# Peptides against a protein of PDB entry 5NXQ: the designs that were tried, part 10

Target 1, 114 residues: chain A of PDB entry 5NXQ
Amino acid sequence: EIQIPVSMAAEEEYLRSKVLSELLTDTLENDGEMYGNENEVLAALNGAYDKALLRLFASACSDQNVEKALSLAHELKQDRALTAAVKISERAELPSLVKKINNIREARYEQQLK

## One batch from the design tools (peptide; aimed at target 1 R55 A58 C61)

Design b1_p24_2 (made by RFdiffusion4)
Pose (drawn by RFdiffusion4):
Structure b1_p24_2 (pose): chain A 114 residues (1-114), chain P 24 residues (1-24)
Amino acid sequence: as target 1 above (114 residues)
Amino acid sequence: EEEEEEEREEFLEEAEEIIEETFS
C-alpha cells in the first residue's frame, strides 16, 4: 500500500477536517442532533483540524516562510492552538512571527471582552 | 546539506511533540 508523506497527509487532513467541521456545525446549528454522537464528533473534528494545521505551520516555519506561517495561524480554531503556534515559532527562532501570532491572541481576547 | 537535513528533522520532531502535548 502507498505510503503518504506526513507533510502531504497533513494538508489533506486539514482540508477534510475543515469541510466536515463546517458541514456538521451547519447541521447542529439548524437541525440539532440526529445520530447521537454529533457533538463529540464535532469536538474531535475541530481538534484534528488544528493539529493538521499546526503540522503545516511547522513546515512553513522550517522553510522560513513567515508569511505562509502567519496565514496558517490565522486559520486556527482553538485559542490553545494559537498558544501551541507561538511555542513552535519560538522553537523555530522566529521572533517576528511570535509577535504577530500574539497579536491574534490579543485581538481574540478583545472580542472576548465585548 | 546533511547537517541542515538533520536539523530540519529534529525541529519537526520537536514541533510534533509540542502539538501532542497541547492536544493530550
Fold by OpenDDE base, seed 1:
Structure b1_p24_2 (fold): chain B 114 residues (1-114), chain A 24 residues (1-24)
Amino acid sequence: as target 1 above (114 residues)
Amino acid sequence: EEEEEEEREEFLEEAEEIIEETFS
């Protein structure tokens, strides 16, 4: 029985959740309002998406690949996911990455206020 | 090299815990 490496599994789930999330978003934008549990579905998809990204993020941190980690952090959608990325970066002892991710968070806060 | 691999695995486990706690 072959066990798939964590990174590969995460990438697969990331791609799947990304596609589904985008599809749902496009449907809402182009076909009008959806009825039912669309918000719950979207939340679940976003959660799966960010979880997969965070696993890739952690892998990048373990490789001391700060640039890759930062790139992945920019793709995170939820603030709680960015918070998790900060925590992971702290555990990885990557202070420069911590600062950059916090900058992403602050920028998003400011955009929400506008 | 074995020690580095162990440290990497431990880090990834800690990261997974953070992820699970975040989305629990």
Scores: peptide ipSAE 0.674, ipTM 0.941, DockQ to the pose 0.808
OpenDDE base, seeds 2, 3, 4, 5: peptide ipSAE 0.671, 0.671, 0.673, 0.673; ipTM 0.941, 0.940, 0.941, 0.941

Design b1_p24_2_s1 (made by RFdiffusion4, then SolubleMPNN; from b1_p24_2, 7 letters changed)
Fold by OpenDDE base, seed 5:
Structure b1_p24_2_s1 (fold): chain B 114 residues (1-114), chain A 24 residues (1-24)
Amino acid sequence: as target 1 above (114 residues)
Amino acid sequence: SEEEEKKREEFLKESEEIIEEAFA
């Protein structure tokens, strides 16, 4: 059995989660025939999506690729994921990235208040 | 280097723990 590198595994999971999330979203928007657990399913998919992104994010941080890390952070959907990204950035000793991600988080928070 | 790779692995491991904690 071939061992898949962590980064590659994360990419595969990201793509899978992204596709599934999009498909589910489309189904809900266009058909509306899902059962009452659609929100839970969406939440689970969003979680998987963000987790996959965060793994990619961590990989980018380990490579000191701030630009890539930031790009990935922008794709995160949940606030808890952004918080995790901040923590990861802190451990990576990337203060500029920390600040930028916090800006993302603050911006989203402000949008929710409107 | 091997040392750098080890540090990277440790960082990724720690990151995974952060991720798991965030989504627990």
Scores: peptide ipSAE 0.693, ipTM 0.947, DockQ to the pose 0.789
OpenDDE base, seeds 1, 2, 3, 4: peptide ipSAE 0.692, 0.693, 0.689, 0.689; ipTM 0.947, 0.947, 0.947, 0.947

Design b1_p24_2_s2 (made by RFdiffusion4, then SolubleMPNN; from b1_p24_2 with E6R E7K E9K A15S E20D S24A)
Fold by OpenDDE base, seed 3:
Structure b1_p24_2_s2 (fold): chain B 114 residues (1-114), chain A 24 residues (1-24)
Amino acid sequence: as target 1 above (114 residues)
Amino acid sequence: EEEEERKRKEFLEESEEIIDETFA
């Protein structure tokens, strides 16, 4: 069996999750019909999406590519994913990145409080 | 170089654990 590099696997999963998320969103917007499992499906897709991004994020951190890592962090949807990104950044000993990601989280907190 | 590759691998493994815990 061919072993796919972690970064390549993550990118593939990210693209797949992104496409499926967009497809589902379009379907809901156009059809307007809500079934009992739509929210569950969306949650699952968002989870897979953020997981894939975090793997790419970790790869960027390992390469000391702070700009790429930060760009990926901005694409994260869930707060728990941002928290994970902070933890990963701490392990990578990238304090500037930690601060910037925390700023993203704080900004989102302020947005939801309004 | 080999040592750096090992450290990188360990970092990625630790990151995967963080990710798994986050979405458990």
Scores: peptide ipSAE 0.689, ipTM 0.949, DockQ to the pose 0.805
OpenDDE base, seeds 1, 2, 4, 5: peptide ipSAE 0.689, 0.688, 0.686, 0.686; ipTM 0.949, 0.949, 0.949, 0.949

Design b1_p24_2_s3 (made by RFdiffusion4, then SolubleMPNN; from b1_p24_2, 10 letters changed)
Fold by OpenDDE base, seed 5:
Structure b1_p24_2_s3 (fold): chain B 114 residues (1-114), chain A 24 residues (1-24)
Amino acid sequence: as target 1 above (114 residues)
Amino acid sequence: SAEEERKKQEFLEESEAIIDETFA
């Protein structure tokens, strides 16, 4: 097995997960049939997607690239992933990023309440 | 520097732990 740099591996995984998630979502939406494991598959894909993003996010934080980190945070789908991003930002000593990510979370909470 | 690189590596490892905990 070929060893790939962490950042490159994360990018590859992100792209793969994103494309696969989109393709499967589109297929399921256009298919009139319901599958018993549909939600489970989507959840797993979303997990992989967010995990990959978080690795990229951590890399951006390590580079002190707040803008890139924030843009990646906006792409996160799950609330638990945003929570992880906050934790990572705290460890990176980027309080401004922490606040901005928390704002994203709050905004999503409000949307869910409507 | 070597020290900076070490710190970055440590940070990435800690981040990976956070990620793993999140999705465990």
Scores: peptide ipSAE 0.704, ipTM 0.951, DockQ to the pose 0.805
OpenDDE base, seeds 1, 2, 3, 4: peptide ipSAE 0.700, 0.704, 0.700, 0.701; ipTM 0.951, 0.951, 0.951, 0.951

Design b1_p24_2_s4 (made by RFdiffusion4, then SolubleMPNN; from b1_p24_2, 8 letters changed)
Fold by OpenDDE base, seed 3:
Structure b1_p24_2_s4 (fold): chain B 114 residues (1-114), chain A 24 residues (1-24)
Amino acid sequence: as target 1 above (114 residues)
Amino acid sequence: EEEEKKKKEEFLKESEKIIEETFA
């Protein structure tokens, strides 16, 4: 049976979710309130976005491509997604990547304190 | 070669499990 490469499928979903997430965000910033469930929609879109990124991230890890994996990690929006990235990195036996992702998390925490 | 492919496949499956659990 023909199999679609994981990276290709993930990339398609990433691009779709990225566009939708950005569109919604821009609308909220420029046009104010949307529907009564705008926050729920945004959360769902952000979730899908991060999920897609994490699949790309896992693919990069499988290729032992730390640089690509790290770049993808920087694009993650939610803290829970970063936590998932750490877990995946641990399974990939990439301790240097684990440290780098934890640094991203720490930096974001510091930003919240300002 | 076949063993390497299998290993990567298993890794991706386990990663997917982590992802699904994260957003459950």
Scores: peptide ipSAE 0.688, ipTM 0.949, DockQ to the pose 0.785
OpenDDE base, seeds 1, 2, 4, 5: peptide ipSAE 0.685, 0.685, 0.682, 0.687; ipTM 0.949, 0.949, 0.949, 0.950

## One batch from the design tools (peptide; aimed at target 1 C61)

Design b1_p25_1 (made by RFdiffusion4)
Pose (drawn by RFdiffusion4):
Structure b1_p25_1 (pose): chain A 114 residues (1-114), chain P 25 residues (1-25)
Amino acid sequence: as target 1 above (114 residues)
Amino acid sequence: SEEEEYEELVDELGEEIEEDKSEKE
C-alpha cells in the first residue's frame, strides 16, 4: 500500500476537516442532531483541523516562509491552537512571526470583550 | 487534555524543525 508523506497528508487532512466541519456546523445550526453523536464528532473534527493546520504551519516555519506561516495561523480555530503556533514560532526562532501571531490572539480577545 | 495534546504536538514539531535545520547546515 502507498505510503503518504506526513506533510502532504496534513494538507489533505486540513482540507477534509475544513469541509466536514463546515458541513456539520451547518447541520447543527439549522436542523440540530439526527444521528446522536454530531456534537462530539464536530468537536473532534475541529481538533483534527487545527492539528493538521499546525503541521503545515511547522513546515512553513521550517522553510522560513513567515508570510505563508502567518496565513496558516489566521485559519486556526482554537485560541489554544494559536498558543501552540506561538510556541512553534519560538522554537523556530522567528520572533517577527511571534509578534504577528500574538496580535491575532489579542485581536480575538478584543472581540471577547465586546 | 487539549493543552497536553498541544504540548506534545509542539514538542514533536519542534524536533522536526531542529532536524531540518541540522540537515540544511
Fold by OpenDDE base, seed 1:
Structure b1_p25_1 (fold): chain B 114 residues (1-114), chain A 25 residues (1-25)
Amino acid sequence: as target 1 above (114 residues)
Amino acid sequence: SEEEEYEELVDELGEEIEEDKSEKE
């Protein structure tokens, strides 16, 4: 019976989802719009990517590795994932990280308005 | 919903972090 460590499993899931997300993104950029449910597929892949990344983020928080946690937060794609990261940081009692992640969210909002 | 899924994930991961803290204290 092979048991995979939680951290290793999380990294595997992250890497897999990252590769798929990047490949699909590149395809959309290079080949233009696709027909069908391509946007839904992309959203699903991004969701899987962010959720996997959040597991790594939580691990970093548990280790009180704020620098690593912040680096991971910058890699999150969806706003809902950033919101989740804030909540996790609060549970980890890392107020400095909470503020920094909120700054990331605000910066993205500003970019969206432009 | 996706929102509910994220809430569940936060709860799961938060609980894990809290347990780790308790073990260190």
Scores: peptide ipSAE 0.599, ipTM 0.923, DockQ to the pose 0.898
OpenDDE base, seeds 2, 3, 4, 5: peptide ipSAE 0.599, 0.596, 0.595, 0.597; ipTM 0.923, 0.923, 0.923, 0.923; seed 4 fails the geometry check

Design b1_p25_1_s1 (made by RFdiffusion4, then SolubleMPNN; from b1_p25_1, 7 letters changed)
Fold by OpenDDE base, seed 3:
Structure b1_p25_1_s1 (fold): chain B 114 residues (1-114), chain A 25 residues (1-25)
Amino acid sequence: as target 1 above (114 residues)
Amino acid sequence: SEEKELEELVEELGKEIEEEKKKKE
């Protein structure tokens, strides 16, 4: 049995999810027609994407690599995923990262109001 | 639900982080 390191597995899943998400996004942008299931598919892909990204995020937190963790947090698409990242950061005892991620959330809220 | 799955993921990852920190200390 070939064991794949958790980090490698997470990266593989992230890349796969990212590619699929980008492909769908490009398709929707290039094809002006919206069908009945595109939003649902996109949401599902975004969920998988964020979950995969959170695994990478947790790994970065474990390494106490705040810069990498923050960079990954910026790539999260859903607010609930950012909330998850905050919770993970708290468990990792990285208060500076918690603050920075909360700033990301606040910034996104403000952008939505405009 | 997706929310429940996310909560479970957070718990899983949190435990892993805590265990890893304890090993390094």
Scores: peptide ipSAE 0.569, ipTM 0.919, DockQ to the pose 0.833
OpenDDE base, seeds 1, 2, 4, 5: peptide ipSAE 0.567, 0.568, 0.569, 0.566; ipTM 0.918, 0.919, 0.918, 0.918

Design b1_p25_1_s2 (made by RFdiffusion4, then SolubleMPNN; from b1_p25_1, 7 letters changed)
Fold by OpenDDE base, seed 2:
Structure b1_p25_1_s2 (fold): chain B 114 residues (1-114), chain A 25 residues (1-25)
Amino acid sequence: as target 1 above (114 residues)
Amino acid sequence: SEEEELEELVEELGEEIEEEREKRE
């Protein structure tokens, strides 16, 4: 059996989760069919998506690629995932990235208030 | 819980980052 590098595996999982999340969202928006569990499915998919993305984020941090890490952070959907990204950034000793991710969180909070 | 899973993931990834940094030093 071929052992796939962790980074490649994470990328595959990310892409798969992203596609499924987008497809489900589009389906719900277009069809409007609700069976009572769609929101739970979406939440689960978003969770998996963010977790996969965080692995890519950590890899970028390890490479000290702050720009890539920040771009990935912008793709995170859940606030708790952004919090996780902050913690990872702290472990990576990237204070500038910490500040920028916190700014993302604050911006999203302000959008929610509107 | 999902929160606990994220905490575990953060710890895992954090350890990996720290280990890689130590290897580079």
Scores: peptide ipSAE 0.582, ipTM 0.927, DockQ to the pose 0.855
OpenDDE base, seeds 1, 3, 4, 5: peptide ipSAE 0.581, 0.580, 0.581, 0.580; ipTM 0.927, 0.927, 0.927, 0.927

Design b1_p25_1_s3 (made by RFdiffusion4, then SolubleMPNN; from b1_p25_1, 8 letters changed)
Fold by OpenDDE base, seed 5:
Structure b1_p25_1_s3 (fold): chain B 114 residues (1-114), chain A 25 residues (1-25)
Amino acid sequence: as target 1 above (114 residues)
Amino acid sequence: SMDEELEKLVEELGEEIEREKEEKE
């Protein structure tokens, strides 16, 4: 039986979800060939993507690797995922990271207002 | 929902982090 480390599994799912999400996005933007449940599919893919990232994020937090954690947080797509990252950071007792992630969230809010 | 899934993930991961911290101390 082949055992895959949790971190590697998360990375695999991240990469898979990322690729699929990008492909779907490209199709919608460039080809216009998708109709119907494309938004639901995209949401599901983004969810899977962020979930995988959060696992990596949690691992980074466990390692006390704030820089890596922050980098991963920047890759998160959904606000709810950032919220989750904040909660993880809080539990990891990384207040500096909490602040930085909140800054990311705030920045995104400001961008949406423009 | 996806929100619920993320919340569960946070809880699970948070607990894992705490366990790891305790084991290392």
Scores: peptide ipSAE 0.152, ipTM 0.684, DockQ to the pose 0.842
OpenDDE base, seeds 1, 2, 3, 4: peptide ipSAE 0.147, 0.149, 0.133, 0.140; ipTM 0.681, 0.684, 0.677, 0.684; seed 2 fails the geometry check

Design b1_p25_1_s4 (made by RFdiffusion4, then SolubleMPNN; from b1_p25_1, 10 letters changed)
Fold by OpenDDE base, seed 4:
Structure b1_p25_1_s4 (fold): chain B 114 residues (1-114), chain A 25 residues (1-25)
Amino acid sequence: as target 1 above (114 residues)
Amino acid sequence: KEDKELEELVEELGKKIEEEKKLKE
C-alpha cells in the first residue's frame, strides 16, 4: 500500500476543491443553469475547500511560517473556517497570526455590512 | 453538523501541532 504524504494529499484535495468551487461560482454568476440545489452544492464544495486549506494552514503554523499561514488564511471562504484558523493559530502559539486573522474577519464583516 | 466537524478538525490539527512543537523542544 502506498502512503501519500499528508501535505501532498492536502494539496491535492485543496486544488480539486478549489477548481470545483470556482467552476460552480462562475456558473452561478454567469446565469448558469443548475438543478435547484446550487446553494447546497456550493456550501458542500466550500466546506471541503476550506477543510483542505486548513490542513495546509496547520502545516504552515507548525513550520512557524506566519506569512505563509496568513496567505492561506486569506484564501479561506467561510467565516467559520477563519474561526478555525484562529483556534489553530492559538494552539500553535502564534499571537501575531491570531491578530491578523481576526483583522481579516473584521474586514469581511464590514464588507458584508455594505 | 459542519461546525462539529470543523471543531474535530481543529482538535486534530491542533494536537499535531502541539506534538510537533514538543518534539522540537
Scores: peptide ipSAE 0.605, ipTM 0.930, DockQ to the pose 0.849
OpenDDE base, seeds 1, 2, 3, 5: peptide ipSAE 0.602, 0.601, 0.604, 0.602; ipTM 0.930, 0.930, 0.931, 0.930

Design b1_p25_2 (made by RFdiffusion4)
Pose (drawn by RFdiffusion4):
Structure b1_p25_2 (pose): chain A 114 residues (1-114), chain P 25 residues (1-25)
Amino acid sequence: as target 1 above (114 residues)
Amino acid sequence: EELEEEFEEIIEEAEELIEEKREEE
């Protein structure tokens, strides 16, 4: 059986999770539950989404592509995932990227104050 | 706590990837 590189597999998992999360969110926001496990599936789905996105984020940092990494950070869902991205940026010694990611966290926190 | 642990695993993987890339250069 064909082996898939972790980097390439992360892109597909990110996209899949993005599609499935959007579809299942539309189902729960309009029709509610049907099968019985949608809420737990959506939660695991957002978790897999950010994890795959953080792997692509690490690859962008390894490639010193700060701009690609920031765009990936913007697509993150969980605020804890943004925290994880900051730590990955620090471990990659990209201080300029840490500041821009922390601006995203602050901006979201500002929405939390409204 | 479980979600934090999963992110910490991803952060360790990312550190290993960064170190491997620095060694290749």
Fold by OpenDDE base, seed 4:
Structure b1_p25_2 (fold): chain B 114 residues (1-114), chain A 25 residues (1-25)
Amino acid sequence: as target 1 above (114 residues)
Amino acid sequence: EELEEEFEEIIEEAEELIEEKREEE
């Protein structure tokens, strides 16, 4: 069996999840035509999306690529996913990245309050 | 700190990946 590198598999899953999440979001925002479980489907897709991103994020952290890791963290949708990214960064011993991700979280909280 | 259950497995997988990379270097 051909083993695909974890990073490549994560990238494929990210792209798939991203496309599906975007499609569903656009459908909800523009057409409103869903089967009554749209929020659950969207949450599941967003979960899969953030999980795929976190795998890419972990790979970037393992490579000590703080810039790439930070860019990926900006793409995370859920606050709990950002919390996961903080924990991964802590385990990677990247305190500068921890601070930057916490700044992303704070900025999102401030935006939600407006 | 409470781990978000939804991402706990990903965090664990990430920890393993980080440790493996440190051992390879």
Scores: peptide ipSAE 0.456, ipTM 0.868, DockQ to the pose 0.519
OpenDDE base, seeds 1, 2, 3, 5: peptide ipSAE 0.454, 0.455, 0.446, 0.448; ipTM 0.866, 0.866, 0.863, 0.861; seed 2 fails the geometry check

Design b1_p25_2_s1 (made by RFdiffusion4, then SolubleMPNN; from b1_p25_2, 12 letters changed)
Fold by OpenDDE base, seed 4:
Structure b1_p25_2_s1 (fold): chain B 114 residues (1-114), chain A 25 residues (1-25)
Amino acid sequence: as target 1 above (114 residues)
Amino acid sequence: DEEEKALEEVVEEAEELIEEAKAKK
């Protein structure tokens, strides 16, 4: 069995899930209403998207590339994915990144209150 | 839920990757 490098596999899945997620999101926004299982499909796509991003994020952390890791964290959609990113950052012993990701989370919380 | 479990698995994979990277130093 041919083993594909984790980073390459993650990037492929990220791109695929990103495109599908964006298309679905645009469709739902354009239609103005959700029907059937569209919300569940969107959640599943977003989950796959974030999962792929987190693998890229982990790779960046392993490279000690804080700037790349942070840029990827900004692209995460779900709060639980940001939480996962924090855990990864902690394991990577990148406290500055932990703080910055927590700032992203806090900013999103504030936006939800508006 | 299943998605939460999937994220936890990614975290575990990430931890392994990070530890391997640390070991190479």
Scores: peptide ipSAE 0.405, ipTM 0.878, DockQ to the pose 0.803
OpenDDE base, seeds 1, 2, 3, 5: peptide ipSAE 0.404, 0.405, 0.399, 0.401; ipTM 0.878, 0.877, 0.875, 0.877

Design b1_p25_2_s2 (made by RFdiffusion4, then SolubleMPNN; from b1_p25_2, 13 letters changed)
Fold by OpenDDE base, seed 4:
Structure b1_p25_2_s2 (fold): chain B 114 residues (1-114), chain A 25 residues (1-25)
Amino acid sequence: as target 1 above (114 residues)
Amino acid sequence: SDEEEELEKVVKEAEELIEEAKKKK
């Protein structure tokens, strides 16, 4: 079997998941209609999206590319995915990135309170 | 949840990738 580079596979899945997630989100926001399982479908798509994104994030961390990693972290949708990013950053020994991602989490918490 | 478990797997995969990168450094 052909071995696909992890970065390539992650990018493909990310792009696919991103398009589908955005399309579904836009549909729900603008048309407000699905088949009654909108939340489950959206969650599944967001999960796939974040997982793919985290693989890209890990690659960036491996390259010690903090700026790219941080940019990717901002694109994460789920809080648990941000938590995952923190764990990855800690393993990568990037404390500045850890702090910045935690700031993202805190900011989102505050936004939810409004 | 199932999704959280999947994320844990991704994290573990990522950590392994990072550790391998460290070894090569």
Scores: peptide ipSAE 0.491, ipTM 0.897, DockQ to the pose 0.756
OpenDDE base, seeds 1, 2, 3, 5: peptide ipSAE 0.487, 0.487, 0.486, 0.483; ipTM 0.895, 0.896, 0.895, 0.894

Design b1_p25_2_s3 (made by RFdiffusion4, then SolubleMPNN; from b1_p25_2, 12 letters changed)
Fold by OpenDDE base, seed 2:
Structure b1_p25_2_s3 (fold): chain B 114 residues (1-114), chain A 25 residues (1-25)
Amino acid sequence: as target 1 above (114 residues)
Amino acid sequence: DEYDEELEEVVEEAEKLIEEQKKKK
């Protein structure tokens, strides 16, 4: 059995989850309904996507690569995932990144109020 | 919920990674 490094495995999972999430979204957008369970499927895919992305985010924070970490944070879909990213950033002692991620969260909150 | 617990596990993994890297520096 071939052992895959954690970083490579995380990247693969992210890419797979991203593609599946996008395909589902596109299908729902184009074809309409998906047999009544589309919301549950979408939530599961989005969850997997964010988890995979957070592991990449953690790696970037570990490397003290703020710009890469921030770019990854922008790709997170769920607010609770952004909250997790803030916690990771705090542990990495990257206060500038914490602030920027909180700005992302605030911007999304404002959009939801529209 | 269950997913919140999974996210917390990811955070804990991240914290471990970060601390290990700090020790190597």
Scores: peptide ipSAE 0.636, ipTM 0.938, DockQ to the pose 0.830
OpenDDE base, seeds 1, 3, 4, 5: peptide ipSAE 0.634, 0.636, 0.634, 0.634; ipTM 0.938, 0.939, 0.938, 0.938

Design b1_p25_2_s4 (made by RFdiffusion4, then SolubleMPNN; from b1_p25_2, 8 letters changed)
Fold by OpenDDE base, seed 2:
Structure b1_p25_2_s4 (fold): chain B 114 residues (1-114), chain A 25 residues (1-25)
Amino acid sequence: as target 1 above (114 residues)
Amino acid sequence: DELEEELEEVVEEAEELIEKAKEEK
């Protein structure tokens, strides 16, 4: 049995989730009609997407690659996922990354208020 | 919340990965 490296598996899952999320979004935008379960499906896909990203984020943190980790954090969609990223950063003992992720969260809050 | 639970599991997985990386360093 061929074992796929953890980082490659995480990347594959991320790409898959990203593509599915984008395709579904495009489909919904094109159809212009919202059905009862569509929001639920989108939420589930966003969850899978962020989960996959967080695994990549964790890998970047383990490599002490702050710039890559930060780049990945910007791609996270849900605030809960950003919170998770902060927790991971804290465990990785990367206080600079913690601060930068919190800045991302604050910026998103400000955007929501506008 | 199911999503929150899943994210927590990812955090735990990440913590294990980070700890392993520290040990290997």
Scores: peptide ipSAE 0.329, ipTM 0.847, DockQ to the pose 0.831
OpenDDE base, seeds 1, 3, 4, 5: peptide ipSAE 0.326, 0.326, 0.329, 0.325; ipTM 0.847, 0.847, 0.847, 0.845

## One batch from the design tools (peptide; aimed at target 1 R55 A58)

Design b1_p26_1 (made by RFdiffusion4)
Pose (drawn by RFdiffusion4):
Structure b1_p26_1 (pose): chain A 114 residues (1-114), chain P 26 residues (1-26)
Amino acid sequence: as target 1 above (114 residues)
Amino acid sequence: EEEEEELDEEFEEIIDEAEELIEEKK
């Protein structure tokens, strides 16, 4: 059986999780539950989404592609995932990227104050 | 609370994997 590189597999998992999360969110926001485990599936789905996105973020940092990494950070869902992205940026010694990601966290916190 | 702690642990694992990737790349 074909082996898939972890970097390439992360891209596919990110996209799949993005699609499935959007579909299941539309189902819960309009029709509610039908099968019985949608809420738990959606929670695991958003978790897999950010994890795959953080792997792509690490590849971008390894490639010193700060711009690509920032765009990936913007697509993150959980605030805790943004925190994880900051730690990855620090471990990659990209201080300029840390500041821009921390601006995203502050901007979201400002929406939390409204 | 348990699901949140589990997800935080998984994020720490992803940070560790990213650190190993960055070191290999350097």
Fold by OpenDDE base, seed 5:
Structure b1_p26_1 (fold): chain B 114 residues (1-114), chain A 26 residues (1-26)
Amino acid sequence: as target 1 above (114 residues)
Amino acid sequence: EEEEEELDEEFEEIIDEAEELIEEKK
């Protein structure tokens, strides 16, 4: 049986989760409401999305591809996912990436405070 | 809160998976 590389599987899941999240978001924007549990569904989709991204992120970190990892980190939606990315970066011994991701977190915190 | 905890656990699993991947490639 052909085993799909983890990175490819993660990319597929990321794309799928991204599309679903966008579709749900667009539906809410266009229709205003759907089933009354849209926020929960969206949260779940965003969770799956970030989970998939983090696997891609981990792959990039394992390749010591800091720029790719950073690009992926910018696409993360949840703060908890960024926290996970920091932890992964620490394990990968990429202190520069840790700092950059923390900067992303700080920027988002500042934006939320406005 | 329970959902947040579940998500946190899922992220921890990913972190563990990532650690394994990183260690294997070293």
Scores: peptide ipSAE 0.404, ipTM 0.859, DockQ to the pose 0.903
OpenDDE base, seeds 1, 2, 3, 4: peptide ipSAE 0.396, 0.404, 0.402, 0.404; ipTM 0.854, 0.858, 0.857, 0.859; seed 2 fails the geometry check

